# Peptides against a protein of PDB entry 3C66: the designs that were tried, part 155

Target 1, 189 residues: chain A of PDB entry 3C66
Amino acid sequence: KSWANLFEKNDFFFRYKFYLEITAYTRGSDEQHLKWSGLVESKVRLLVMKLEVLAGIKIAHPFTKPFESSYCCPTEDDYEMIQDKYGSHKTETALNALKLVTDENKEEESIKDAPKAYLSTMYIGLDFNIENKKEKVDIHIPCTEFVNLCRSFNEDYGDHKVFNLALRFVKGYDLPDEVFDENEKRPSK

## One batch from the design tools (peptide; made by RFdiffusion4, then SolubleMPNN)

Design b2_p27_7_s4 (from b2_p27_7, 9 letters changed)
Fold by OpenDDE base, seed 4:
Structure b2_p27_7_s4 (fold): chain B 189 residues (1-189), chain A 27 residues (1-27)
Amino acid sequence: as target 1 above (189 residues)
Amino acid sequence: TKLPKATIFNSYIYTDGSLDDSVEELE
């Protein structure tokens, strides 16, 4: 890997004003999540290609590594809450009500056998064609096509109680804490 | 309530940096 690639990776979450977050959710087994998230991740490049051809988008650059997390998720309401609150710094504090699974606590009896929600999140940095004219960029079509592509791969992925997707546009200053190192300060508004 | 097929947050963005606070649940 070239030094240039390393530098680009290190400043990825500071380089763009906007990011598109793609999160694959699984309320089930780790094996189910590996299959589902792996599929979603494999299709991100196709979404990037569709975003790049939109008139208002100059660059769509995917981050190469997914972010992984899991929570104890005893109820469907908890699962809905995770999908609503995850992906934004403004709302992610609501997730503190749930138990985050870590390497340190995963073997605890109350966590080991508990129902879990697994999350895999991919990020796409976006650079817009900024001109004096305000232009509306609609990502509805590319996102819908992406969702359909993922869901149609296997009949099992039709179970929305188990498998879900979220796509979220966020500003750089509203990125989740997970994308920053401990020594990094989040971007300012 | 049935969980949606997917959720799209802020499906509309503007080149000046403003976001639409829309939330769309896909069936």
Scores: peptide ipSAE 0.535, ipTM 0.915, DockQ to the pose 0.538
Fold by OpenDDE base, seed 1:
Structure b2_p27_7_s4 (fold): chain B 189 residues (1-189), chain A 27 residues (1-27)
Amino acid sequence: as target 1 above (189 residues)
Amino acid sequence: TKLPKATIFNSYIYTDGSLDDSVEELE
């Protein structure tokens, strides 16, 4: 398959056993999120490079397009809840307690001026090296370096009440619903 | 409550397909 095909959604979310999700969170303005998420997204390929050189990882392929969502987020507790529950099919239903901002409702008075949490999520598909013995793959170091790289870019990003990051390993069957079309069936366990 | 610098979910995976349930908050 060509790289061009890889950049399309196609079967990307069915191809790999494991995915690394990188989510940039912003509780603030859309302008703030644009800058923060743009920075995070710009560094993802560096993380990919670091992952690829790990002994247990054969291939790390990024899905190049971010997934965007936003919620009304009136409290910091709500913001923490979003960061805890988002990114897994098992837990994402908890987000139904919050108001999802859509093109249809964004102009409503109760939503337009409400505090927002913005989310941008990048996905990396992973293929592992198979050996006779199971090998432990530890991504702590490259992920920590990635976080530090993003946070150190601008001092303003040190405000964790506004800007946050999450990295989540998930199996294909536990990917969030957002990555699948309505007519697509979730991968089986 | 204090929000972390970042959160890493399941930082340890195994080539046999197993995944831990670890959650690490980076300060």
Scores: peptide ipSAE 0.517, ipTM 0.910, DockQ to the pose 0.533
Fold by OpenDDE base, seed 3:
Structure b2_p27_7_s4 (fold): chain B 189 residues (1-189), chain A 27 residues (1-27)
Amino acid sequence: as target 1 above (189 residues)
Amino acid sequence: TKLPKATIFNSYIYTDGSLDDSVEELE
């Protein structure tokens, strides 16, 4: 990656105690995913705005670029598994049961023509007003509104077998491995 | 099982730094 990309990443994934992950899933073509993920990504700022006004949230800061990955996904059960396990360091090891598509293996016959699940993940760093009394921050409403906004944009996105979304709160120490470089130490608990 | 339109993990955060382990499927 370019120096610019490294500079933009900086310490974003070390700066916040909590992160909200928004993952767009597509079990279909790369073209379908580009459209779907592009739409989802374009709406993230609206979600940020809704999060910023919630009591207890001091700041919601989106990371600028999505993280991209894809897996061979021969069955719907595999697709469900991906959506269940992806996005947490604690659970992502379950994805080892699936074949990660890489530049090195994408041309292999067993992978090239296989059904694939594409993933694009946006991250929002969250800072809370911890000096206040213990307050419950409920993101159900803004997340639901966000989902509905994305799904309602095009009727094609009503096909849940192809297009899906996940929103996940995670602690910094439980961020997926993908956000860290090999030389970076994962945040401690 | 029919896939939901979305899944929300850990919908609740507490300002003391705690996080719940809830999972909600939006139909």
Scores: peptide ipSAE 0.539, ipTM 0.914, DockQ to the pose 0.538
Fold by OpenDDE base, seed 5:
Structure b2_p27_7_s4 (fold): chain B 189 residues (1-189), chain A 27 residues (1-27)
Amino acid sequence: as target 1 above (189 residues)
Amino acid sequence: TKLPKATIFNSYIYTDGSLDDSVEELE
C-alpha cells in the first residue's frame, strides 16, 4: 500500500490498534475557532515528529483532515462536560443532552444566536514496537510541549474559558462514531 | 470548576496493548 493510501479515510480508522486524538475547543465565534483550530492543526506535524522518536513507538501517522462539530453550549458547565465526554465511544452518548448544530438546524432562532462550542479533532494512528517485556510509553512531555506551543502563539489563547485543548489515547474500538460511515462497523475489541 | 489549560486522557500506553485510565489536567 502506497504512502498516499495510508492517509485515506477508507481504512485509516481500521489500520491501527491505538489512536491519539487532538481536539481544539472554542466557546465563542466561528472566526475565533477558525484561527485557533488552524493554529493547532498547523502544529500537529511537530507533535508527530516528537512521537516518532519515542521509545516504543514504531509509527505515528496523522490523518490529513480534521473532524468538525459544534454544539449549543449555554453554560460553562456544558463546556466542561463536552471536554470530559467527547472523544470516546463509551462516553460520547452524554453529548446527546446537548443540541448538535447541523446545516439543517443552524438557521433556527434557538440555535442561530445561541452560545456555541466548536470542536476540531485531529487523529494520529499509532503502532508500537512489541518486545518480550512490557514497556510503558509516556507521551506527557511531547504533549505538554505541544500545548505550550499552541497557547504561547497568541496571548488571546490564554483565556481557558474560550480556547481549550484535549489529547486522548483511544483504542480503535473506542473511537467516536464520527470517524465511521453509517454503514461501517467499528473495530472489534 | 476552573477550566484547565489542557487535558490529557490516558497518557500511558503499554507495548502489550494495555491502556491506563489516567486523566491529567494541565494548569
Scores: peptide ipSAE 0.525, ipTM 0.912, DockQ to the pose 0.533

Design b2_p27_8_s1 (from b2_p27_8, 12 letters changed)
Fold by OpenDDE base, seed 1:
Structure b2_p27_8_s1 (fold): chain B 189 residues (1-189), chain A 27 residues (1-27)
Amino acid sequence: as target 1 above (189 residues)
Amino acid sequence: DKDEVDGRIRHRPGEEPEGSMSATLTP
């Protein structure tokens, strides 16, 4: 049975207790974002391979598609706010202060030519080997290596005002609203 | 739920990635 048939799209974000979020940020053109996010996405499989070999990790399963969003981002402070608040249900409500770019509004004169922040987020579901003792599983090393791999690939990504990359480790109940359908209830604590 | 997650890595070009990335699992 292929992995594709075991995960109904709707069950992935309920299946795991823990998720790793990988977000590529771009404050610039859509073309710049496509190149940057495409690079990051292309390296996610290498991160999964590094996670799978850790003794504390039972399963590392990537979601097949990125989640994409964009905001009107007139200032650098807005861009920092996006990077700070995105990726957690606890904090994402702060993003409501920004104008989300949609297919319905993208042609509006106030949006079309406005500076934008683009976001592409990849998700990895994690299951751990739980023993009868308190354990700490550290995934910092493979995550750091992944970030370094993405950033070192091209010097053009050296502009932190344009290109950013963040990893966030979250519980299923703290996933962003974007991963759930309108009729789905988020996991309880 | 007694399990704790602490994990955010942000990276600025030319700097070492800052943050921690760990889960504490409690039986």
Scores: peptide ipSAE 0.375, ipTM 0.857, DockQ to the pose 0.781
Fold by OpenDDE base, seed 5:
Structure b2_p27_8_s1 (fold): chain B 189 residues (1-189), chain A 27 residues (1-27)
Amino acid sequence: as target 1 above (189 residues)
Amino acid sequence: DKDEVDGRIRHRPGEEPEGSMSATLTP
């Protein structure tokens, strides 16, 4: 089956038991976020290559389209909360305390000039080589190397008040609501 | 489902990336 058919949204988030989420955060301008998220996105292929050579990983399959969202983010505490709560269905309900920026509301005076946090999230589906025994697969090293690669690219990305990067390892049933269409049922445990 | 995931890496500049990133697979 062609890799091209695997990039259809509808099948990707149901195909794998495990997903790696890579989120670029920016509390600043849209231009700053475009540069930062574009850099992170450009390096995802290198992470995939490093994951594929691990003995415990059978497949590392990137979803090609980033998921983008933005919130009104008036304080540093709000920005920390976004980074803490985003990327898990168990915790994402806490984000309802913040104003989501949409195409419908972006021109409202209270939103237009407000400080914003921008999010761009890339997903990698993971399939593992299961043996007849309990196994622990550790992907910490390639993930840490990826973060260091992105952060070291430009000294400006060292400002943690503006630019952040997080990786989250989740099961399909704990993916954020954004990956499913309104009519799609979330995977069960 | 007995499989477990523990995985969050947050990087603060000037610090090593903190966190674990692993899956425990149970047949």
Scores: peptide ipSAE 0.375, ipTM 0.857, DockQ to the pose 0.772
Fold by OpenDDE base, seed 2:
Structure b2_p27_8_s1 (fold): chain B 189 residues (1-189), chain A 27 residues (1-27)
Amino acid sequence: as target 1 above (189 residues)
Amino acid sequence: DKDEVDGRIRHRPGEEPEGSMSATLTP
């Protein structure tokens, strides 16, 4: 299958056993989030390049589009909960305690003026070089470098009350529901 | 599936990114 077919949504989240999720969080304005997420997104390619050169990684393929979501986030504890629970099917149901902002509800007075947490999530599909032995592949270094790169780009991004960045390493069966269409069956364990 | 993932990095300002990012692959 051509590289072009890798970017078709339908197969991407089924193609790999492992995914790296990169989520930019912003508890602030949409403008703040746009700048922050845009920066993070711009650096994902560099992370991919760093991953591709690791001996244990056969393939690192980014999904081309971020997933965008936002929640009413009245407290710092809610913001911490979002960062803790988001990005895993096992834990994402906890986010149902928060009001998801949608196009249908965004103009409601209770939502419009409420503090919001914005999320932009990028996905990288990972294929590993599996040897005939138990192997541990560590991607800590490039991931840490990526976080440091994003956070150090502007001093404003050092404010963890507003701007956060998390990376999550997940299996395909534990991807958030957002990556699957309504008619798609989640990968089995 | 015997493969395991250990992988969350959350960065707090002023600290090194805390977490591990590894997959244990079992043939």
Scores: peptide ipSAE 0.383, ipTM 0.862, DockQ to the pose 0.760
Fold by OpenDDE base, seed 4:
Structure b2_p27_8_s1 (fold): chain B 189 residues (1-189), chain A 27 residues (1-27)
Amino acid sequence: as target 1 above (189 residues)
Amino acid sequence: DKDEVDGRIRHRPGEEPEGSMSATLTP
């Protein structure tokens, strides 16, 4: 079966119990974000390869497309809040305090000239080798190596006031709402 | 499902990425 059939959006976010979220954040220009997110996205395949060789991981499948969003982000505290709250259904409601930039509102004067935080999120579905015993699978090392790889690529990406990168390990029922269509029911616990 | 996930890595420049990234699988 072609890899292409595995990447129907609707099946991907229901297929796995566990997901790794990789979010590139930029508080700056759209051009800065495009360069930063593009770099991060280009390295995701290397992370997948490192995950696949871990004994506890049966499958690591990247989703094919990033999810993109942007928020009005007037302060550094707002930027920290975005980074803290994004990527979990439990916490994403806190982002409702910020104005989401949409195609409908992007030309509004209050939004057009406002500082923005841009987000690009990649998802990796994870399937584990479950034994008949309690097992702990640690993916800290490959994730840390990935972050270091992205951050070390260009000195400019060391500016945490502008560029950030976060990885979040979540269950399917705690994925952000953005991954589900309006007619889709979130996976149950 | 008794599986637990603990994991967030946020990297601040000049520091090692802080956080744990682990899943505890319970059959």
Scores: peptide ipSAE 0.375, ipTM 0.857, DockQ to the pose 0.762

Design b2_p27_8_s2 (from b2_p27_8, 14 letters changed)
Fold by OpenDDE base, seed 2:
Structure b2_p27_8_s2 (fold): chain B 189 residues (1-189), chain A 27 residues (1-27)
Amino acid sequence: as target 1 above (189 residues)
Amino acid sequence: DDSEVDGRIRHRPGEEPVGSMSATLVP
């Protein structure tokens, strides 16, 4: 399959065993989120480049489309909960306690005027060079550098009450439900 | 698949990113 075919939603979330999730969080305005997420998204290619040169990584393939979601987020505790629970199928059910903002409900007065947390998530599929031995591959360094790069870009992004960034390393079976279509079955362990 | 991942990085301003990001690959 050509690289071009991997950028289509086709089998991207089934192709790899491992995924890196990059989520930009904003508890603030849509405009703030657009700037923050746009910055993060613009830097993902640099992370990919750094991952690709690691000896243990065979392929680092970004999914080109960000996943966008937003929740009514009345409290800072709710915002922390979102950041803690999002990005894993094991934990994402906790988000059901919050009101997901949808196109159908966004005009409701109770939602329209509510504080919101915005999420933009980028995915990188990872394929590793597996040796005939148990091996630990560490990608902490490039990921940390990426976070530092994003956070240091503008002093405003230092406000953790508004702007947050998290990276999560997950297996395909633990990807959030958002990456699968209704007719798709989640990968098995 | 017996491979495991341990990977979560959270960053709070004024602190270094906290977390680990590794996979244990099993043949």
Scores: peptide ipSAE 0.410, ipTM 0.878, DockQ to the pose 0.784; fails the geometry check
Fold by OpenDDE base, seed 5:
Structure b2_p27_8_s2 (fold): chain B 189 residues (1-189), chain A 27 residues (1-27)
Amino acid sequence: as target 1 above (189 residues)
Amino acid sequence: DDSEVDGRIRHRPGEEPVGSMSATLVP
């Protein structure tokens, strides 16, 4: 990885207080995941455009690359657990109960033929217009429209046992470990 | 920073997206 790519990554995940995470899930083949995640990723720019026009949002900046991970996922309950626990540092420890697929272990017989859940996660950094008062900013509408857009694109994505999509709103201190290098200190509260 | 977030949306086909997506900003 070039120093430039590392720097861009490191700066991005420390620059904002708030992040929107968009995760495409696939319990199936790598080919199925590539198609599904590619579709979701192609629509992220539309979500950014809808966020930028909200009065409470000063800046919405997407990170340019998805984060990719995959787990051995033998049961539907495991797949539900992944969708429930992924995307927050507070909850991601539960994923340690599952076997992470890596380049080093992917050819092991116990992993190669096992059912897998694939994850592709896009990040959007958010900066808000803060007034001199406590304020609640709601981004539910554009996020819901985005989900509906992705799900309605192809009927093949109607199988929730295979294809899923989730959005999570987190603070910088609660970002998943995957966004930080081993030597980087997580942002404080 | 006393700001808080409440935000998770999950969607199953044939259902409306379930969840909330908001931030409470504190000056």
Scores: peptide ipSAE 0.411, ipTM 0.878, DockQ to the pose 0.789
Fold by OpenDDE base, seed 4:
Structure b2_p27_8_s2 (fold): chain B 189 residues (1-189), chain A 27 residues (1-27)
Amino acid sequence: as target 1 above (189 residues)
Amino acid sequence: DDSEVDGRIRHRPGEEPVGSMSATLVP
């Protein structure tokens, strides 16, 4: 049964209890974001490989399609807010204070030439080897190595005013709304 | 499911990545 059938969008975000979110942020041009997000995306497979060798991890399954969004981002504080609030259903409502760029509004004069923050988010579904006891599994090391790998690739990506990278560990019920269709019910706690 | 997650890593250039990334698994 081909890998392709496992990537039906609808089942992926219901299949796992745990998800690792990898978001590449760019406050700059679309071209800058394309290069940065493309680099990050190209390294996700290496992170998956590092996760799979951890004894506590049964499965690390990347979702193949990145989720793309952009916001009008007039200030550095807005950019920090995006990085702080994005990636969790509990906090993403704070982003409603910003103008989401859409195909319908992108040509508006107030949006077209406005500073923007671009976001590309990749997801990894995680399944753990659960023991008969409460345990803590730490995946900090491979995640840190991944961040260092992406950031060290080009010195231009050292400008945190433009380029940022964040990883977030979330439960399925706390995934951002973007991963669900309008008719889909969010996973319960 | 009483399992919990505590995990966010942010990196600022010139610094070590800051944060933790762990899951507390409950049988």
Scores: peptide ipSAE 0.412, ipTM 0.877, DockQ to the pose 0.791
Fold by OpenDDE base, seed 3:
Structure b2_p27_8_s2 (fold): chain B 189 residues (1-189), chain A 27 residues (1-27)
Amino acid sequence: as target 1 above (189 residues)
Amino acid sequence: DDSEVDGRIRHRPGEEPVGSMSATLVP
């Protein structure tokens, strides 16, 4: 890994105050997830374009690489918990109750044949035009349109038991631990 | 920075995406 690639990653998650997280969830096969996450990823550029034209947004910058993780997910309740808790440092500790699938443990009999939830997360850094007054910027419309675009692509993606999509708007200090290296200090408030 | 975010959209098929997605900017 070139020193240049490490430097670009470290700058991105410290550069912005605000981040939009786009997570594709799949409770099914790796093949199903590859198709679903690939579709979502392919549409992120359209979301960026819609965000950039909003008057309150100065910059919408996508991070080019998805973050991928998978959990043993034996129940629908576990799948709901993953979707509820993932994407925030404040809540992600709840995921410690589930078994994270790693390269080291993926061949264990208890993991190999277990139902899995796959996650692919894309990040967009947001910079806003700050006025000399308290201002509320709403990005709900372009985000909703993005979700509808992804879900409407194939009828199979209408099965919420298998395929899910969530967007989360977070501050840099509340980003998931996955975006930081072990030696990196989380941004302060 | 006293700016706040409120933003989570979860989509259940057949329903409108539920949630808010906004930032409150404080100078």
Scores: peptide ipSAE 0.413, ipTM 0.879, DockQ to the pose 0.776

Design b2_p27_8_s3 (from b2_p27_8, 12 letters changed)
Fold by OpenDDE base, seed 3:
Structure b2_p27_8_s3 (fold): chain B 189 residues (1-189), chain A 27 residues (1-27)
Amino acid sequence: as target 1 above (189 residues)
Amino acid sequence: DEDEVDGRIRHRPGEEPVGSMSATLVP
């Protein structure tokens, strides 16, 4: 990894006050996840374009590298828990109840053949046009259109037991730990 | 007054995506 790439990553997750997280979930095979996440990732640029034209949005900057993780996911309830808790520092500690799949443990017999949930997360840094008054910026329309676009691409993606998609709008201090290196201090409130 | 964010969309097939996606910006 070049020093330049490491520096660019660090700057990105400290640069913006707000981030949009796009997570593709798959409870199934790695192949299924690769297809699903690849589709979602391919459409992120369209979401960026729709965000950029909103009057309240000054900048919509995608971080183009996905973050990948996978968990042993034996039940549908576990899969729902992952979807509920992932993507916020406040709630991600609940994921510690599940076994994270790593390169070190993936060959363990209890993990190798276990049902898995795969996660791919894309990030968009957002900067807003600030006025001298309290303002509410709503981005639900382009986000909803994005979800519908991804889900409608293939009928197979209509199986919510396997394929899911969530968007989360978070502040920089509430980003998941995955975006920071172990020695990095997360942004303050 | 601090900026607030309310933003999570979950989609269940056969339904419209459910959730809100907004930020309240404070000067």
Scores: peptide ipSAE 0.424, ipTM 0.879, DockQ to the pose 0.742
Fold by OpenDDE base, seed 4:
Structure b2_p27_8_s3 (fold): chain B 189 residues (1-189), chain A 27 residues (1-27)
Amino acid sequence: as target 1 above (189 residues)
Amino acid sequence: DEDEVDGRIRHRPGEEPVGSMSATLVP
């Protein structure tokens, strides 16, 4: 049974009850974002390894490809809003107030030279060892270590006005719309 | 009882990452 079948996009976002989202944000150039997101992506495997050794975690499965988007981001407040609202279906509608950069509009004069926020998001599907009791699983430590690892790699990444990193723990029904195809129905509660 | 997630970590340079990251699992 080839590893290839495990990575069909369609099954991944329906397979797990819980997902960890790792988003690299850049308000700057595309080149800056490529370097930053590339670094973050390169470290995701280390986070997976740290998650897998936790007693409460049965499986930590990374999705193979990042999801990429960019928004016109004229202000620092807009950048904060993106970081606050992105990564949850419940809150992502707030991003409709911003101009999404697309292949169709990227050459428009109002968009081409506008400040942009770039986003690259990695997903990890999580399966837990459930006991016959209500249990709280805490993954704060490995996630914090991961953030520190990424941020400490280069001093330039210490500029929070440009480079940001967020982790979000979500249920499958609250995943962003970007992970589903137009014909796919979002997982129900 | 439904499972609950409480988890967002944001990091600002010079500060420790702020947030919680946990799931409450209900059998």
Scores: peptide ipSAE 0.425, ipTM 0.879, DockQ to the pose 0.764; fails the geometry check
Fold by OpenDDE base, seed 1:
Structure b2_p27_8_s3 (fold): chain B 189 residues (1-189), chain A 27 residues (1-27)
Amino acid sequence: as target 1 above (189 residues)
Amino acid sequence: DEDEVDGRIRHRPGEEPVGSMSATLVP
């Protein structure tokens, strides 16, 4: 059975205790973002393969659909704030200070020609092998190799004012609101 | 004791990725 057939899409964000978030950021054009996010997305399977062979990891399951969002981002400080606050429920409320771009507002004069930050986020659900002892699982090496792979692919991505990449390791109860439907209850701590 | 996560990596071009990625698992 394919991974897609094992879990109803609706249960993915409730199934695991731990998630790895991979976010590609672009402060520029939508065309720039499509190229950058497309590259990052194309490499996620390689990261999954590296995670699956770690002794402490039982399952690494990618969610196949990226989550897309964009904000009006008039300053470099706003772009840094987005990168700092996005990807965690405990911090994402800070993003309410920025204008979220939607299909309803994208044609407004104040939004249409404004500088924007684009975000594409991929999720990996993680299940660990837990023994009768306290254990520390380190996934830093595979994650670092993944970042280096994405960044070294093309010199055009050398401008950190435009292109950024971040990975975040979170608990299921701290996932961003974007992964839940309006009628879904967030996992409890 | 509860499971804990410490994990964020950020990367700027021309620099090494900065951060840590680990989980502490409690039986």
Scores: peptide ipSAE 0.428, ipTM 0.882, DockQ to the pose 0.753
Fold by OpenDDE base, seed 5:
Structure b2_p27_8_s3 (fold): chain B 189 residues (1-189), chain A 27 residues (1-27)
Amino acid sequence: as target 1 above (189 residues)
Amino acid sequence: DEDEVDGRIRHRPGEEPVGSMSATLVP
C-alpha cells in the first residue's frame, strides 16, 4: 500500500499498535501559537528520519495534519494540568474541568478575552521488528534531540510559562478521543 | 503478556528534557 493511502485519518489510527504524540503548547496569543506550532511541525520530518534508522523500528509514519484544540486557562496550575493530562484516554477526562474553546463559543464574553492554552498535536505511527524474544525498544535519544532542536531555535521559546513541548508514547487503545469520529469504536486492548 | 509502553518526555525550565520513551515488545 502506498504511503499516500495511509494519510487518511480512519486507516491511520487503527493501523499501528504504537503511536508517538508530539504536542506543542502555548499559553498566550494565537499568533504566538501559530509560530511555535509551525516550527515544531516543520521539524517532525527530521524526527521521523532519526526514528527510521533505529534498530528495531520497521516503520515511522507521520500523520500529515495536526490536531488543534484550545482551552480557557486562567492559571499556571491549569496549564500544568493540561500538559499532564492531555494525550492519553486514561487521563484526558480531567480536561473536562476546563472550558474547551469552539467556533460556537469563542465570541462569548467569558471566553473571548480569557487566557487560553493552545495545543497542536502531531502523530507518528510506529511499527517494530519483533524477534522471537521479549525486547525493549528505546527511542529516548532522538526524541530528546528533537525537543532540544525546537527549544533552541529561538530564545523566546525558552519561556516555559508560554511555550511548552511534550512527547508521549501510547498504545492505539489509549489514543485521545480527538483522533476518532463519534461513530468509530476505539481499538481494543 | 502484552506489549507495554513507557513514554513521556517533558522539558522543564533549566533542565534537559526529562522522561523515558520505550516500548516492551512481546512475541
Scores: peptide ipSAE 0.424, ipTM 0.878, DockQ to the pose 0.717

